Peptides against a protein of PDB entry 3C2G. Designs and how they scored, part 98

Target 1, 209 residues: chain A of PDB entry 3C2G
Amino acid sequence: IRTFDLLGLLLHDSDAIDGFVRSDGVGAITTVVQYPNNDLIRAGCKLLLQVSDAKALAKTPLENILPFLLRLIEIHPDDEVIYSGTGFLSNVVAHKQHVKDIAIRSNAIFLLHTIISKYPRLDELTDAPKRNRVCEIICNCLRTLNNFLMMWIPTPNGETKTAGPNEKQQVCKFIEIDILKKLMSCLSCEGMDTPGLLELRSTILRSFI

## One batch from the design tools (peptide; made by RFdiffusion4, then SolubleMPNN)

Design b2_p21_2_s3 (from b2_p21_2, 10 letters changed)
Fold by OpenDDE base, seed 1:
Parts: sequence; C-alpha cells; structure tokens
Structure b2_p21_2_s3 (fold): chain B 209 residues (1-209), chain A 21 residues (1-21)
Amino acid sequence: as target 1 above (209 residues)
Amino acid sequence: SEEKLRERLRKAREEELEYLD
C-alpha cells in the first residue's frame, strides 16, 4: 500500500508514467492486486487509473491484464475499486481498436450493464459523496460503452464495422428504461462530463434509431 | 420492439428535459 502511494507521488509527469508502463508496471500492479487485501486492491486499482492514459499503453499487450481487471471489478463490491477499474477501462480503450476488441471479447459490455444495474438510482442516494461516486462509476461505464458503440457507427466516409449478434444483444440491454434513466440522472450530478453524456445519448440514438 | 424502443427513448428525452430545466 505504501509502495503504491509512493509510486503515485512519483508518477506526475507523462514520461515517468510511460516509463513505468514500459517496464510492465501494469502487470506488476495486477499481480499485486491478486492478493485478498482490500486496501491493497484499492491502492493498486487507483494506481492503474493514474496510468490509464499513458501513451505506452498503446504498445502494451493487454490480453492478459484486461480480462483480469474486468473479473476483479465484476466480483469486488468496493466502489473505489469499481471506480478505478471502470475509469481505467474507459481510458485504455479510448482510440485503441485492438483494446476495445479485447474488452468486448472479455464480456465488457455485459459487465458494464451489470455494474450500472447494481447501483440504485442516483435520486435514491441521499449521501452526497456516495451519490457522486456512483455517478462517476456510471459515467465511466457509459463512456466506455460510447467508445464501443462508436466503432459501429458509419463515418462520414462511409466506413463502418458491423457489430456481431452477441455484441448487439449485449448493447441492447442499455436501452432498458432503467439504464436510460440512470444516464439522464447523471446529467444532474455535479462535476460530471455533461458533454460526454450527451454525446453518448447521441450515439445511442444513432445506434438504435 | 422498434416501437417500444422509440417510446423508451422518448421517455428518456422527456426526463432529460426535466433535469436540464
């Protein structure tokens, strides 16, 4: 835990972060978080989030790491772990088709839906810190979904990929009214990426209408 | 099913407008 804290303090600049990632730092963290210590897992996942936008990740094989992380956030009920993990996921898939593919093959779409579904409506949460954290988690999930959906939307140039039937089925779960309501409720939360959520709305409309 | 989807989206939009007001 202290080591991760120290590393977090050291990783302030992009070059240091890239160096850490190139040295298989992500793999090292994932190894450490395999131990059943909640504090350690929290610290490790937070560190993952901190390095999740590193340029070096584009060259890092994630075939083993990403499925493990997805499993971790699937089974771990800790909001902090889920927040960090979904944040990592949302960042790591951004602008990286191959990583998106790995995530999708690892049932990420369904997992995102599961995570969102497990949380109550934001308006039912009276504790502001809890509500905000839940909102952030939902936003991370939805941002990730947006990144996936964008792959299957025709570009102005007419190029598009087609989602497989399984992916379509998983995506269809996000048009459940409860999910849509949660999306809308996030727009009312403080500090949320409203433009991003609106973009997702647009993407959903383009995908399903 | 398509009609149901459209209805769901309509409802979501209406709720969004309420949140943005």
Scores: peptide ipSAE 0.011, ipTM 0.341, DockQ to the pose 0.023
Fold by OpenDDE base, seed 3:
Structure b2_p21_2_s3 (fold): chain B 209 residues (1-209), chain A 21 residues (1-21)
Amino acid sequence: as target 1 above (209 residues)
Amino acid sequence: SEEKLRERLRKAREEELEYLD
């Protein structure tokens, strides 16, 4: 925990972050968070989030790291872990198709659906900090999903990857009536990524139905 | 707006593919 705190203090500029990532810092974090300590896991995931937009990540193999993180998010009902993890995911998949593929193969779409489904409606949360955190998590999920969907948008040449039947089915889960109602209930909430939410729905309806 | 969104997504995808090549 103290080590991660120290690292967090040291990683304030992009060069330092890139240096850390190039030195397999992400792998080091994922190794440490395998220990059954909730505080350590929180700290590690937060650090992952802090380095998640590093340019050096484009050159970092994530085949083992990403599935591990997704599993970590799946098994830890901790808002801070989920926030950091989904934030990391959303950043790391951005503009990187190969990383999106790894995430999707690792059941990321279903996981994101599960996360959104498990949280209560934002309007039912009276505690502002909790509501805000949940809102951020949902926004991370939406951004990630939109990034995934981008893979299957046709190019002018018509040469685009087609979503497999399983992926299509999982994507369509987000337009089921129950989940739609939940997501739509968030539209009026402060801090909600309304454009992202509308984009998700529109893309699914247009391209997957 | 819908068409503009599709175009944006298409361009972003093309950039990703170019980056991976």
Scores: peptide ipSAE 0.017, ipTM 0.493, DockQ to the pose 0.078
Fold by OpenDDE base, seed 4:
Formats: sequence, C-alpha cells, structure tokens
Structure b2_p21_2_s3 (fold): chain B 209 residues (1-209), chain A 21 residues (1-21)
Amino acid sequence: as target 1 above (209 residues)
Amino acid sequence: SEEKLRERLRKAREEELEYLD
C-alpha cells in the first residue's frame, strides 16, 4: 500500500510514467491488486489512474488487464476503487479503438450503467466529499461512454462501425426512465460534466433511436 | 425512436419534478 503510494508520488513525470508502463507496471499493479485487500486495491487502482494517460499504454496489451479491472469495479462497492477504475478506463479508451473494443466486449457499457444506477441521486447526498466523488465517477462513466459511442456515430465522409445488437441494447438502457431520472438529477449538480451528459443523450438520440 | 425518447424524457422530467415537490 505504502509502496504504491510512494510510486504514485514519484510518478509525476511523464517519462517516468512511461518508463513504468513500459516495464509492465500496469500488469504489476493488476497482479498485486488480485490480493483481496481493500486498501491495497484502492492504492493500486489509484496508481493505475495516475498512469492511465501514459503514451506507452498504446503499446501495452490490455486484453487481460481491462477485463480484470472491470470485474474489480463490478464487485467492489468502493467509491475510491470505482473512481480510479472508471478514471483509468476513461483515459485508456480515449483515441484507442482497440481498447474500446476490449472494454465493450468485457461488458463495460452495462457496467457503467450499473455504476450510475447504483449510486443515489447526487442531490440526495448530503456529504459533500461523497457527493463530489460520486459526481466524478459519473463523469468518468460519461466520458467513457461517449468515447465508446463515437465509434458508432456516422461520419459524413466515412464508414463507421455499426454497433452490434447487444451493444445497442446496452446503450439504449441509458434512455430508460429510471436512468434518465438519475441522469437528469445530475444536470444541476456542481462539478457535473453537463456537456458530457448532453453529448451522451444527443448521441443516443441520433444514432441509437 | 426519437419520439419515444422525447416521451420518456418528458415523463422522467415530470417524475423528477414530482419528486422534488
């Protein structure tokens, strides 16, 4: 735990982060967090988040890492783990079609829906730190979702991949009444990625309905 | 469909307003 914290503090330089990633640092973290210790998992996921935008990740195979992380997020009702994990996810899928595909195949869309659905309305959270963290999680989810959806958005000048039936169904869950109410409750919350939320809604409307 | 979504959004908004009252 302390080691991860220390590493996180030291990994403030992009070259250092890249070096860590090139040395299979992500794999090392994921190996360590397989140990069922919540504090260790938190620390590891936080470290993952810290290196999640490393350029070296483009050359890092994530076929085993992403499914593991997604499962970890799924089974750990820990805000810090979920925050770090969704943050990691949002960063690693950005501008990487292959990584998006891995995540989607690993049921990431449904997971993100589940995450959003499980949290209470932001306006019902009286604890500010908790509310802020949940808000950040939702923002991470939205960013990730928007990154996924962009793969299927028709472009004027090019053929776009079509979402499969399962993916389409999963995406359409975000326009169900319950989730809509939840998402609507987020619009007025400070710190909410309102543009991202609106983008999600718009994209679903345009491309999936 | 777009119409279906609009209706869902409308309903959601109404329910939200009711919840806030």
Scores: peptide ipSAE 0.020, ipTM 0.362, DockQ to the pose 0.019; fails the geometry check
Fold by OpenDDE base, seed 5:
Structure b2_p21_2_s3 (fold): chain B 209 residues (1-209), chain A 21 residues (1-21)
Amino acid sequence: as target 1 above (209 residues)
Amino acid sequence: SEEKLRERLRKAREEELEYLD
């Protein structure tokens, strides 16, 4: 834990972060957070979030890392871990179709649905810090999902990769009544990515139905 | 606004493809 804190302080510039990533730093963190220690997991995931926008990640194999992280954020009860993990995911898939493919193959679309679904309505959360953290998690999920969906937006000539039937089914789950009610409860939350929410809804309705 | 959204998504996808090449 102390080591992660110290490392986080040292990784304050892009060159240092890239150096860490090129030295398989992400793999090292992933190895450490496999220990059943919640404090260690929290610290490790926070560090992952800190390096998640590193340019060097474009050259990092993530075939073993992403499935593990996805499973972690699926089952871990700590909002801080979920926040860091979904934040990492949203950043690492940005501008990287091969990374999106790994995540989608690992059932990430359905996982995002599960994460949003497990939290109560935001308008029912009276504790402001809790509400804000849940809001941030949902925003991370929305950003990630929108990043996935853009892979299936047609090019000017009308040609594009088509979503498979399983992916289409998973995407369409986000317009079911229960999840819609949950997402609508977010509209009144300060800090909510309302444009991202509307983008998700619009894209699903236009391109997947 | 929906048309603008589709255009934004298309452009983002193109940028991503260029980044990977």
Scores: peptide ipSAE 0.017, ipTM 0.504, DockQ to the pose 0.106

Design b2_p21_2_s4 (from b2_p21_2, 14 letters changed)
Fold by OpenDDE base, seed 2:
Structure b2_p21_2_s4 (fold): chain B 209 residues (1-209), chain A 21 residues (1-21)
Amino acid sequence: as target 1 above (209 residues)
Amino acid sequence: SQAALEARRRAAREEQERDLA
């Protein structure tokens, strides 16, 4: 725990973060969070989130790391772990086709739906910190979904991948009224990526059109 | 967006500073 806190304090510089990632720091964290200690898992996932946008991560193989993280957030009903894990996922899939493919093969779309579905409506949450954390989790999930959907939108100048039948079926679950209500509730939360949520709405419309 | 990423980095730092205080 203290080691991750210390690393978090040292990793304020982008070059230091890149150095950590190049030294397989992400693999080291994933090794440490395999121990059944909730505080260690929280601290490790938080550190993963902190390094999730490092430039060096674009060159890091994620074939083993990403499925492990997805399984971790699936089995741990901890908001802090889920927040950090979905935050990591949303960042690493951004603009990286191979990472999107790994996530999709690892059933990420279904997992994102499951996560969103398990949380109550934001209007039912009276505790502001809890409500904000839940909103952030939902936003992380929806941002990740947006990044997946963008692969399948026809562009005038590009060979677009077609979603497989399984991916299409999993994506169709996000148009459920409960999911849409949660998306809309996130648009009303302060400090949320409203432009990103509006982009997702546009992406959804283009995917069903 | 880059701005949303920077905002999350800032929020994570501010949260960490609060946890250390």
Scores: peptide ipSAE 0.026, ipTM 0.600, DockQ to the pose 0.048
Fold by OpenDDE base, seed 1:
Structure b2_p21_2_s4 (fold): chain B 209 residues (1-209), chain A 21 residues (1-21)
Amino acid sequence: as target 1 above (209 residues)
Amino acid sequence: SQAALEARRRAAREEQERDLA
């Protein structure tokens, strides 16, 4: 725990973060979070989030790391773990096609839907910190979904990948009225990635209409 | 956006600092 806290305090600049990632720091964290200690898991996932936008991750194989993290999020009910993990996921899939493919093969689409579905409506949350955290989690999930959907949108000048039938079916669950209401509720939260959520809305419309 | 990614990284650090305080 304290070690991750110390590492988090040392990783203030992009060069230090890149150095950590190049030294298999992500793999090291994922090894440590395999131990059944909730505080350690929370701290480790938080550190993963902190390094998730590192440029060095573009050169880091995530074939073993990402499925493990997805499984951890699936089985762990802790909002902080889910927040950090979905944040990590949303960042590493950004602009990285092979990482998107790994995530999708690892049932990420279904997991994202499951996460969003399990959380209450934001209007039912009276505690502002809790409400904001839930909103952030949902936003992370939806931003990740947007990154997946963007692969299947035809570009004017290029061949688009086609979603498989299973992926299409899983994506269709996100147009459920409950999910759409949660998306709309997130738009009302201050400090959220409102542009990203609006982009997702546009992407959904382009994908289904 | 890159700015949004950096903001989340900052927020994660600030939360960590609060947990240490």
Scores: peptide ipSAE 0.039, ipTM 0.628, DockQ to the pose 0.047; fails the geometry check
Fold by OpenDDE base, seed 3:
Structure b2_p21_2_s4 (fold): chain B 209 residues (1-209), chain A 21 residues (1-21)
Amino acid sequence: as target 1 above (209 residues)
Amino acid sequence: SQAALEARRRAAREEQERDLA
């Protein structure tokens, strides 16, 4: 626990973060969080989030790491773990097609829907810190979905990957009224990535029309 | 965005400073 907290305090420099990632720091964290200790899992996932934008991740194989993290988020009933894990996922899938493909094969689309569906409506949450954390989780999920949908938007040059029938069915669940209401509630939260949520709204409309 | 990541890093630092106080 203290070791990850200390690493989190030391990783304020982008070069230090890149050095950590080049030294297989992500693999080291994923090995440590396999132990059934909630505080260790929280600290490890928080550290993963902190390094999730590192340039060195572009050279890191994620074939084993990403499925493990998705499984951890699926089974662990902790908002801090889910926040950190969905944050990591949203960042690593943003730039690489290969990482998106790994996530999709690992049932990420269905998992994102499950996570959003698990949480109550934001207007039902009276505790402001809890409401904000839930909003951030939903936004991380929706941002990740946007990155997936962008692969299937027709380009003027006609070469687009088509979503498989299973992926299409899973994506169709995000147009449920409950999911759309949660998206709209996130737009009303202060300090949220409103431009990103508006982009997703546009992407959804383009994907279903 | 870079700004959203920097905001998350700031929030995580402020949370950690509160937990250490």
Scores: peptide ipSAE 0.025, ipTM 0.579, DockQ to the pose 0.043
Fold by OpenDDE base, seed 4:
Structure b2_p21_2_s4 (fold): chain B 209 residues (1-209), chain A 21 residues (1-21)
Amino acid sequence: as target 1 above (209 residues)
Amino acid sequence: SQAALEARRRAAREEQERDLA
């Protein structure tokens, strides 16, 4: 715990973050959070989120890291762990097609749907900090989904990958009325990534037309 | 900061949109 807090204080500079990632820092965090300590898991996932935008991650093998993180988010009912984990996922899948493929093979699409489905509607949350955290989690999930869907949109200049039948079925769950209502409620929240949510809305429409 | 992380997430999406275009 104290070590992760100390590392978080040192990793304010982009070069320091890249240095940590190049030294297998993500693998080190992943090893430590395998212990069943809630405070350790929270601190480790928060540190993962802090380094999740490092350029050095493009050269880091994530084949063992992503499946582990997805499983951790699946089994751990903690908003802070889910926030940090979905935030990490949304950032790393933005860098490379290969990372998206690893996440999809690791059942990420289904997990994202499960996460969104477990949270109440934002209008049912009276506590502002809780409501904001839930909105951020939903936005992280939806941003990750957008990054997946964009792979399957035809471009004028290239061969587009086709979604498999299982991936297509999992994506179709995101057009459920409950999921769409949660997306719309997030668009009404102040301080949210409204452009990103509008982009997702456009991407969903283009993927289903 | 959370704001810096959100800004980097936006930049990564904009880069992907340019690569697709």
Scores: peptide ipSAE 0.025, ipTM 0.568, DockQ to the pose 0.292

Design b2_p21_3_s1 (from b2_p21_3, 7 letters changed)
Fold by OpenDDE base, seed 3:
Structure b2_p21_3_s1 (fold): chain B 209 residues (1-209), chain A 21 residues (1-21)
Amino acid sequence: as target 1 above (209 residues)
Amino acid sequence: DIKKLRELRKLLDELKKLLEE
């Protein structure tokens, strides 16, 4: 745990982060978080989130890492793990078709729906830190889903993939009224200091402008 | 089906616009 904290302090710039990733740092973290220690898992996932925007990840094989992380998020009910894991997922799939394919094959769409479904509406949460964390998680899921949808919408200049029937069915679940209400609540919740929304805004601006 | 996917994309685009405000 202390080691991950120290690593986090050392990885304070983009060059250091890229160096860590090139040295198989992501693989090292995923090896360590296989131990059944909740604090260790939290710290490891937080470090994964910290390095999730590294350019070096484009050259990192994720075929074994990504399915493991998705499973970890699935089985661990810890909000901090889910936050870090969905944050990692949302960042790592951005602009990487091969990573999107790995995630989809690993049932990421269904997992995102499951995550959003298990949390209450934000207006039902009285604890501000909890509400903010839930909002951040939902935003991470939304960003990831958006990245998937971009593959299946025909663009005038590009070849588009066709979603399989199972993927289409899974995506259609997100237009359920309860899911939509949860998504909208992230934007309409008054008095919420939501770093996740600001992060998502920044990501959107970088990706679409 | 495909129509629902497009509809969902439009909804996400609306959310995106709200985040940019």
Scores: peptide ipSAE 0.021, ipTM 0.415, DockQ to the pose 0.022
Fold by OpenDDE base, seed 5:
Structure b2_p21_3_s1 (fold): chain B 209 residues (1-209), chain A 21 residues (1-21)
Amino acid sequence: as target 1 above (209 residues)
Amino acid sequence: DIKKLRELRKLLDELKKLLEE
């Protein structure tokens, strides 16, 4: 645990982070977090988040790493692990088609929906630190989903990848009223007044009609 | 938060496009 904290302190510049990633640092962390120690898992996932935007990740094989991390996030109830894991996911899929494909094949879309579904509306949370962390998790999920959706947006030349039927079905779950309410609650916590929130809600509903 | 609002709007637009396929 202390070792991961120390590593985190040393990995503060892009060159050091890239060096760590090129030396299979992500694989090493993934191996360590397989031990059934919650503190170790938290520290490892936090370190993964710290290196998740490294340029060297574009050349790192993630076929075995990413599915494992997704499963870890799926089964672990710890907000800190979920925060770090969803943050890692959102960063690692950014601008990397091959990583997006791995994540989608590993049921990432459904996982994102599951994560959002597990948390209450933010207005039901009285503890400000908890509410803020949940908001950050939901935002990480949304960012990741956006990265997936970008693959299926038609380009001006008419060429686009098409989502499979299962992916389309899973995406449709995000327009469920309960999910939308939770998304709206995230905006309310950032200082939106009630009238503004109602207007935004109306706009959201109209956008899907 | 304007950033979160933009993110949500982007998501909705992208979802709409997918549903129209």
Scores: peptide ipSAE 0.026, ipTM 0.638, DockQ to the pose 0.026
Fold by OpenDDE base, seed 2:
Structure b2_p21_3_s1 (fold): chain B 209 residues (1-209), chain A 21 residues (1-21)
Amino acid sequence: as target 1 above (209 residues)
Amino acid sequence: DIKKLRELRKLLDELKKLLEE
């Protein structure tokens, strides 16, 4: 745990982070967080989040790492783990088609829906730190979803991939009324930044321009 | 905030339509 904290302090610049990632740092963290220790898992996932935007991740094989993380998020009830994990997911899939594909094949879209579904509306949370964390989790989920959806939205040149039938079905679950209410609760909370939702909105709107 | 909810639903419905095409 202390090691992860120290690493987090040392990995403060892009070169150091890239160096860590190139040395299979992400794999190392994922190995460590396999131990059933909540503090260790929290610390490891936090460190993952810190390195999640590393350029070196584009060259890192994530075929084993990403499914593991998704499973961890799925089964672990810890908000801090979910926050870090969804944050990692959001960042790691950004601008990387092959990573998006891995995530989608690993049922990430449905997982995002599940995560949002398990949390109450933000207006039902009286504890500000808890509310903020839940909002951040939801935003991470939506940002991730947005990254997936961008693959299927036509580009200005008319090129686009087509979503498979399963993916389409999974995406359609986000239009459920209970989900929509939860998403709107993010926008209704004063002082809450909801970049994921706004980005998703922007992406949808862009599809019509 | 029913207006915002309706807007969001509309956008998502349009997205659904696009994905089905």
Scores: peptide ipSAE 0.029, ipTM 0.530, DockQ to the pose 0.018
Fold by OpenDDE base, seed 4:
Structure b2_p21_3_s1 (fold): chain B 209 residues (1-209), chain A 21 residues (1-21)
Amino acid sequence: as target 1 above (209 residues)
Amino acid sequence: DIKKLRELRKLLDELKKLLEE
């Protein structure tokens, strides 16, 4: 645990982060967090989040890492783990089609829905730190979803993949009334990424119309 | 705040409509 904290302190610049990633640092973290220690898992996921935007990740095989992380997030009830994990996911899929594919094949869309469904409406949360964390988690989920939907937007220069019926069905789950109420609640939070929601709207329109 | 909420609700309703079509 302390080792991860120390590593986090050392990974303060992009070059160090890239160096860590190139040395299979992400794989190392994922190996370590397989141990059933909540504190270790928290620290490891936090470190994953810290390195999640590394350029070197574009060259890192994630076929084994992403499914594991998704499963970890699915099973672990810890908000900090979920925050870090969804943050990692949102960053790692950005601008990486192959990573998006891995995540989708690993049932990421459904997982995102499950995560949002797990939490109450933000207005029902009395603890401000928790409410803020939940809001951030939902934002991470929406950002990730947006990144997935971008795959299915037709581009002038090439045929884009069409979302399969299962993916469409899973995406449709996000417009369930309960989910929409939760999203609305998030929008009421200070600092909420309203532009992100507008972007998501635009992406949905472009993807499904 | 109320204006923002109304706008956001409208957005969500539009999304819902879109996905239900």
Scores: peptide ipSAE 0.021, ipTM 0.459, DockQ to the pose 0.017

Design b2_p21_3_s2 (from b2_p21_3, 12 letters changed)
Fold by OpenDDE base, seed 2:
Structure b2_p21_3_s2 (fold): chain B 209 residues (1-209), chain A 21 residues (1-21)
Amino acid sequence: as target 1 above (209 residues)
Amino acid sequence: DLKERERLRAQLDAEKAALAA
C-alpha cells in the first residue's frame, strides 16, 4: 500500500510512467491486487489509473490484464475500485482497436451497464463526495462506451467493423427506459459529461436502431 | 490522470523548493 502511494506521488512525469509500464509495472500491480486486502486493491487500482494513459501501454499485452481487472470491478462493489478500474478501462481502450476488442470480448459493455444500473440516481445522492465519485464513474463508463461505439461507426475512408448481434444487443440496453432514467438523472450533476451522454444516445439511435 | 499528475508535480516542486531554501 505504501509503495503504491509513493509510486503515485512519483509518477508525475511521462518518462517515469513509461519506464514503470515498460518494466511490466501494470502486470506487477495486477499480481499484487490479487491479495484479498481492500486497501491494497484500492491503492493498486488507483495506481493503474495513474499510469493508464502511458504511451508504453500500446506495447503492453493486455489480454490477461484487462479481463482480470474487469472481473475485479464486477465482484468488488467498491466505489474507489470501480472509479479507478473504469478510469483505467476508458484510457486503455482510447484509440486502440485491439484493446477495445479484448474488453468487449470480456463482456465490458454489459459490465458498464451493470455498473451504471446499480448506482443510485445522482439527484438522490446528498453526500457531495459520494455524488461526485459516482458522477466520475458514470463519466468513465460513458467515455468507454463511446470509444467502443466508434469502432462501428462508418468512416468515409475505411471499412467499418460491423458489430455482432451480441454487441448490438448489449449496446441497445443503454436506451432502455430504466437506464435512460438513470442517465437522465445525471444531467443536473456539475461534473457530468453531458456531451458524452448525448453522444452515446445519438450514436446508438443512429447506428444501432 | 494528467491533471492530477500536473498537480502533484507542482506540489513536489514546491516542496523541493521549500527544502532547498
Scores: peptide ipSAE 0.019, ipTM 0.513, DockQ to the pose 0.198
Fold by OpenDDE base, seed 1:
Structure b2_p21_3_s2 (fold): chain B 209 residues (1-209), chain A 21 residues (1-21)
Amino acid sequence: as target 1 above (209 residues)
Amino acid sequence: DLKERERLRAQLDAEKAALAA
């Protein structure tokens, strides 16, 4: 924990972050978070989030790291871990087709659905810190999902990949009535990525059904 | 399905309107 905190203080500069990543810092963190210590897992995932936008990650193999992280956030009922993990995911898939493919193959779409589904409606959360954290998690999920969907949106200027049947089915889960009601209840919440939410829904309705 | 898309879009718009009121 203290080590991660110290590293977090030092990793305020983009070059330092890149240096950490180039030295297999992500691998080191993923090794540490395998220990059954909640505080350690939180600290490690937070550090992952802090380095998730590093340029050096483009050269870092994520084939083993990303599935592990996805599994971690799947089984760990901790808002801070989920926040950091979904934040990491959203950053690493941005503008990286290969990373999107890894995530999707690792059942990320379904996982994101599960994450959103487990939380109550934001308007039912009276505790502001909790509500804000859940809001941030949902925003991370939305950003990630929209990034995935971009792969399959027909563009006039190029051939787009078609979503497989399984991916299409997983995407269509986000227009089911229960999750739709939940997502719509978020539209009026402060801090919600309302444009991202509307984009997700619009894209699914336009291109997937 | 076009009918289903239209239905779902209408639902989305209605829910958005309800939240904005």
Scores: peptide ipSAE 0.010, ipTM 0.422, DockQ to the pose 0.015
Fold by OpenDDE base, seed 3:
Structure b2_p21_3_s2 (fold): chain B 209 residues (1-209), chain A 21 residues (1-21)
Amino acid sequence: as target 1 above (209 residues)
Amino acid sequence: DLKERERLRAQLDAEKAALAA
């Protein structure tokens, strides 16, 4: 049975996905993507995205996996790798304080800023497939950022963690004029998470300035 | 997630067809 056949089976069976994750499949993918083969890295990151919402992932330690993935995204200029990686990140940090902490300690906030900053304005991208992929990447970044920020929003009845000075500084980078211009260029893009963009801006202005 | 799974499945099917070809 060829590797692509196994991948095809995982795409349609939630139980198979959970079984894969329980069998340390995420660790296996992490090992595979260490080899300098672009096709293999793309396939591995895509598979990570596919299993990123699996129930079994809640029981999987991510202390070694997340820093590795973040580094991979940082050094790889491939849109498909970045898309899959940011998608994975956005899914695993959702509603998981421990995972958010791991990502933040691994410089995820700054990395997300770097990713957005390196892409051209969406209105300057004439190739529709490229523009759509970049839009999706930015949406993944926005969702992840909003998930981070919610940790530091005061709740009336709860002890909220305070963002450290470095985290505050990194968050405030997203309201600088150059990055704002970049983000505003996304508003006209079909499929853009406009509510997420507005939420990010509003939260930063209200709670971090 | 579902949409992406469908897209990837379509790609795998195309690859299978190409290999059979």
Scores: peptide ipSAE 0.018, ipTM 0.463, DockQ to the pose 0.154
Fold by OpenDDE base, seed 5:
Structure b2_p21_3_s2 (fold): chain B 209 residues (1-209), chain A 21 residues (1-21)
Amino acid sequence: as target 1 above (209 residues)
Amino acid sequence: DLKERERLRAQLDAEKAALAA
């Protein structure tokens, strides 16, 4: 725990973060957070978030790391773990097709749906710190989902992959009435990624129905 | 399905309008 805190204090610049990642720092964190200690898991996931935008991650194999993290988020009903984990996911999949593929194969789309579905409506949360944290989690989910959908959107100048039937089915779950009500409740929340929310819904309607 | 997309788009627009009111 203290080690992760110390590392977090030192990793303020891109070169230091890249150095940590090149030394298999992400693998080291994922090894440590396998121990059943909530504080350790929180600290480790926070550190993952802090290094999640590192340039060196492009050269880091994530085939074992991503499935583990996704499982961790799935089984831990902890806002801090979910925040850090979804933040990590959203950053590592950005502009990286192979990482998106790993995440999708690891059931990330369904997991993100589950996360959004389990949280209360934002307009029902009266505690500002809690509401803000949940808002951030939802934004992370939206960013990740939009990044996934980009793989299947036809572009004028490029060959586009077609979503498989399972992926299409999972994506279409985000336009069901219950999830729509949940997502729309976010529009009134300060700090919400409203463009991202609208993009998600619009993309599903245009390309997945 | 185009018809379903149109239906859902209309529903989305109605929902947006309701939130803006």
Scores: peptide ipSAE 0.008, ipTM 0.425, DockQ to the pose 0.014

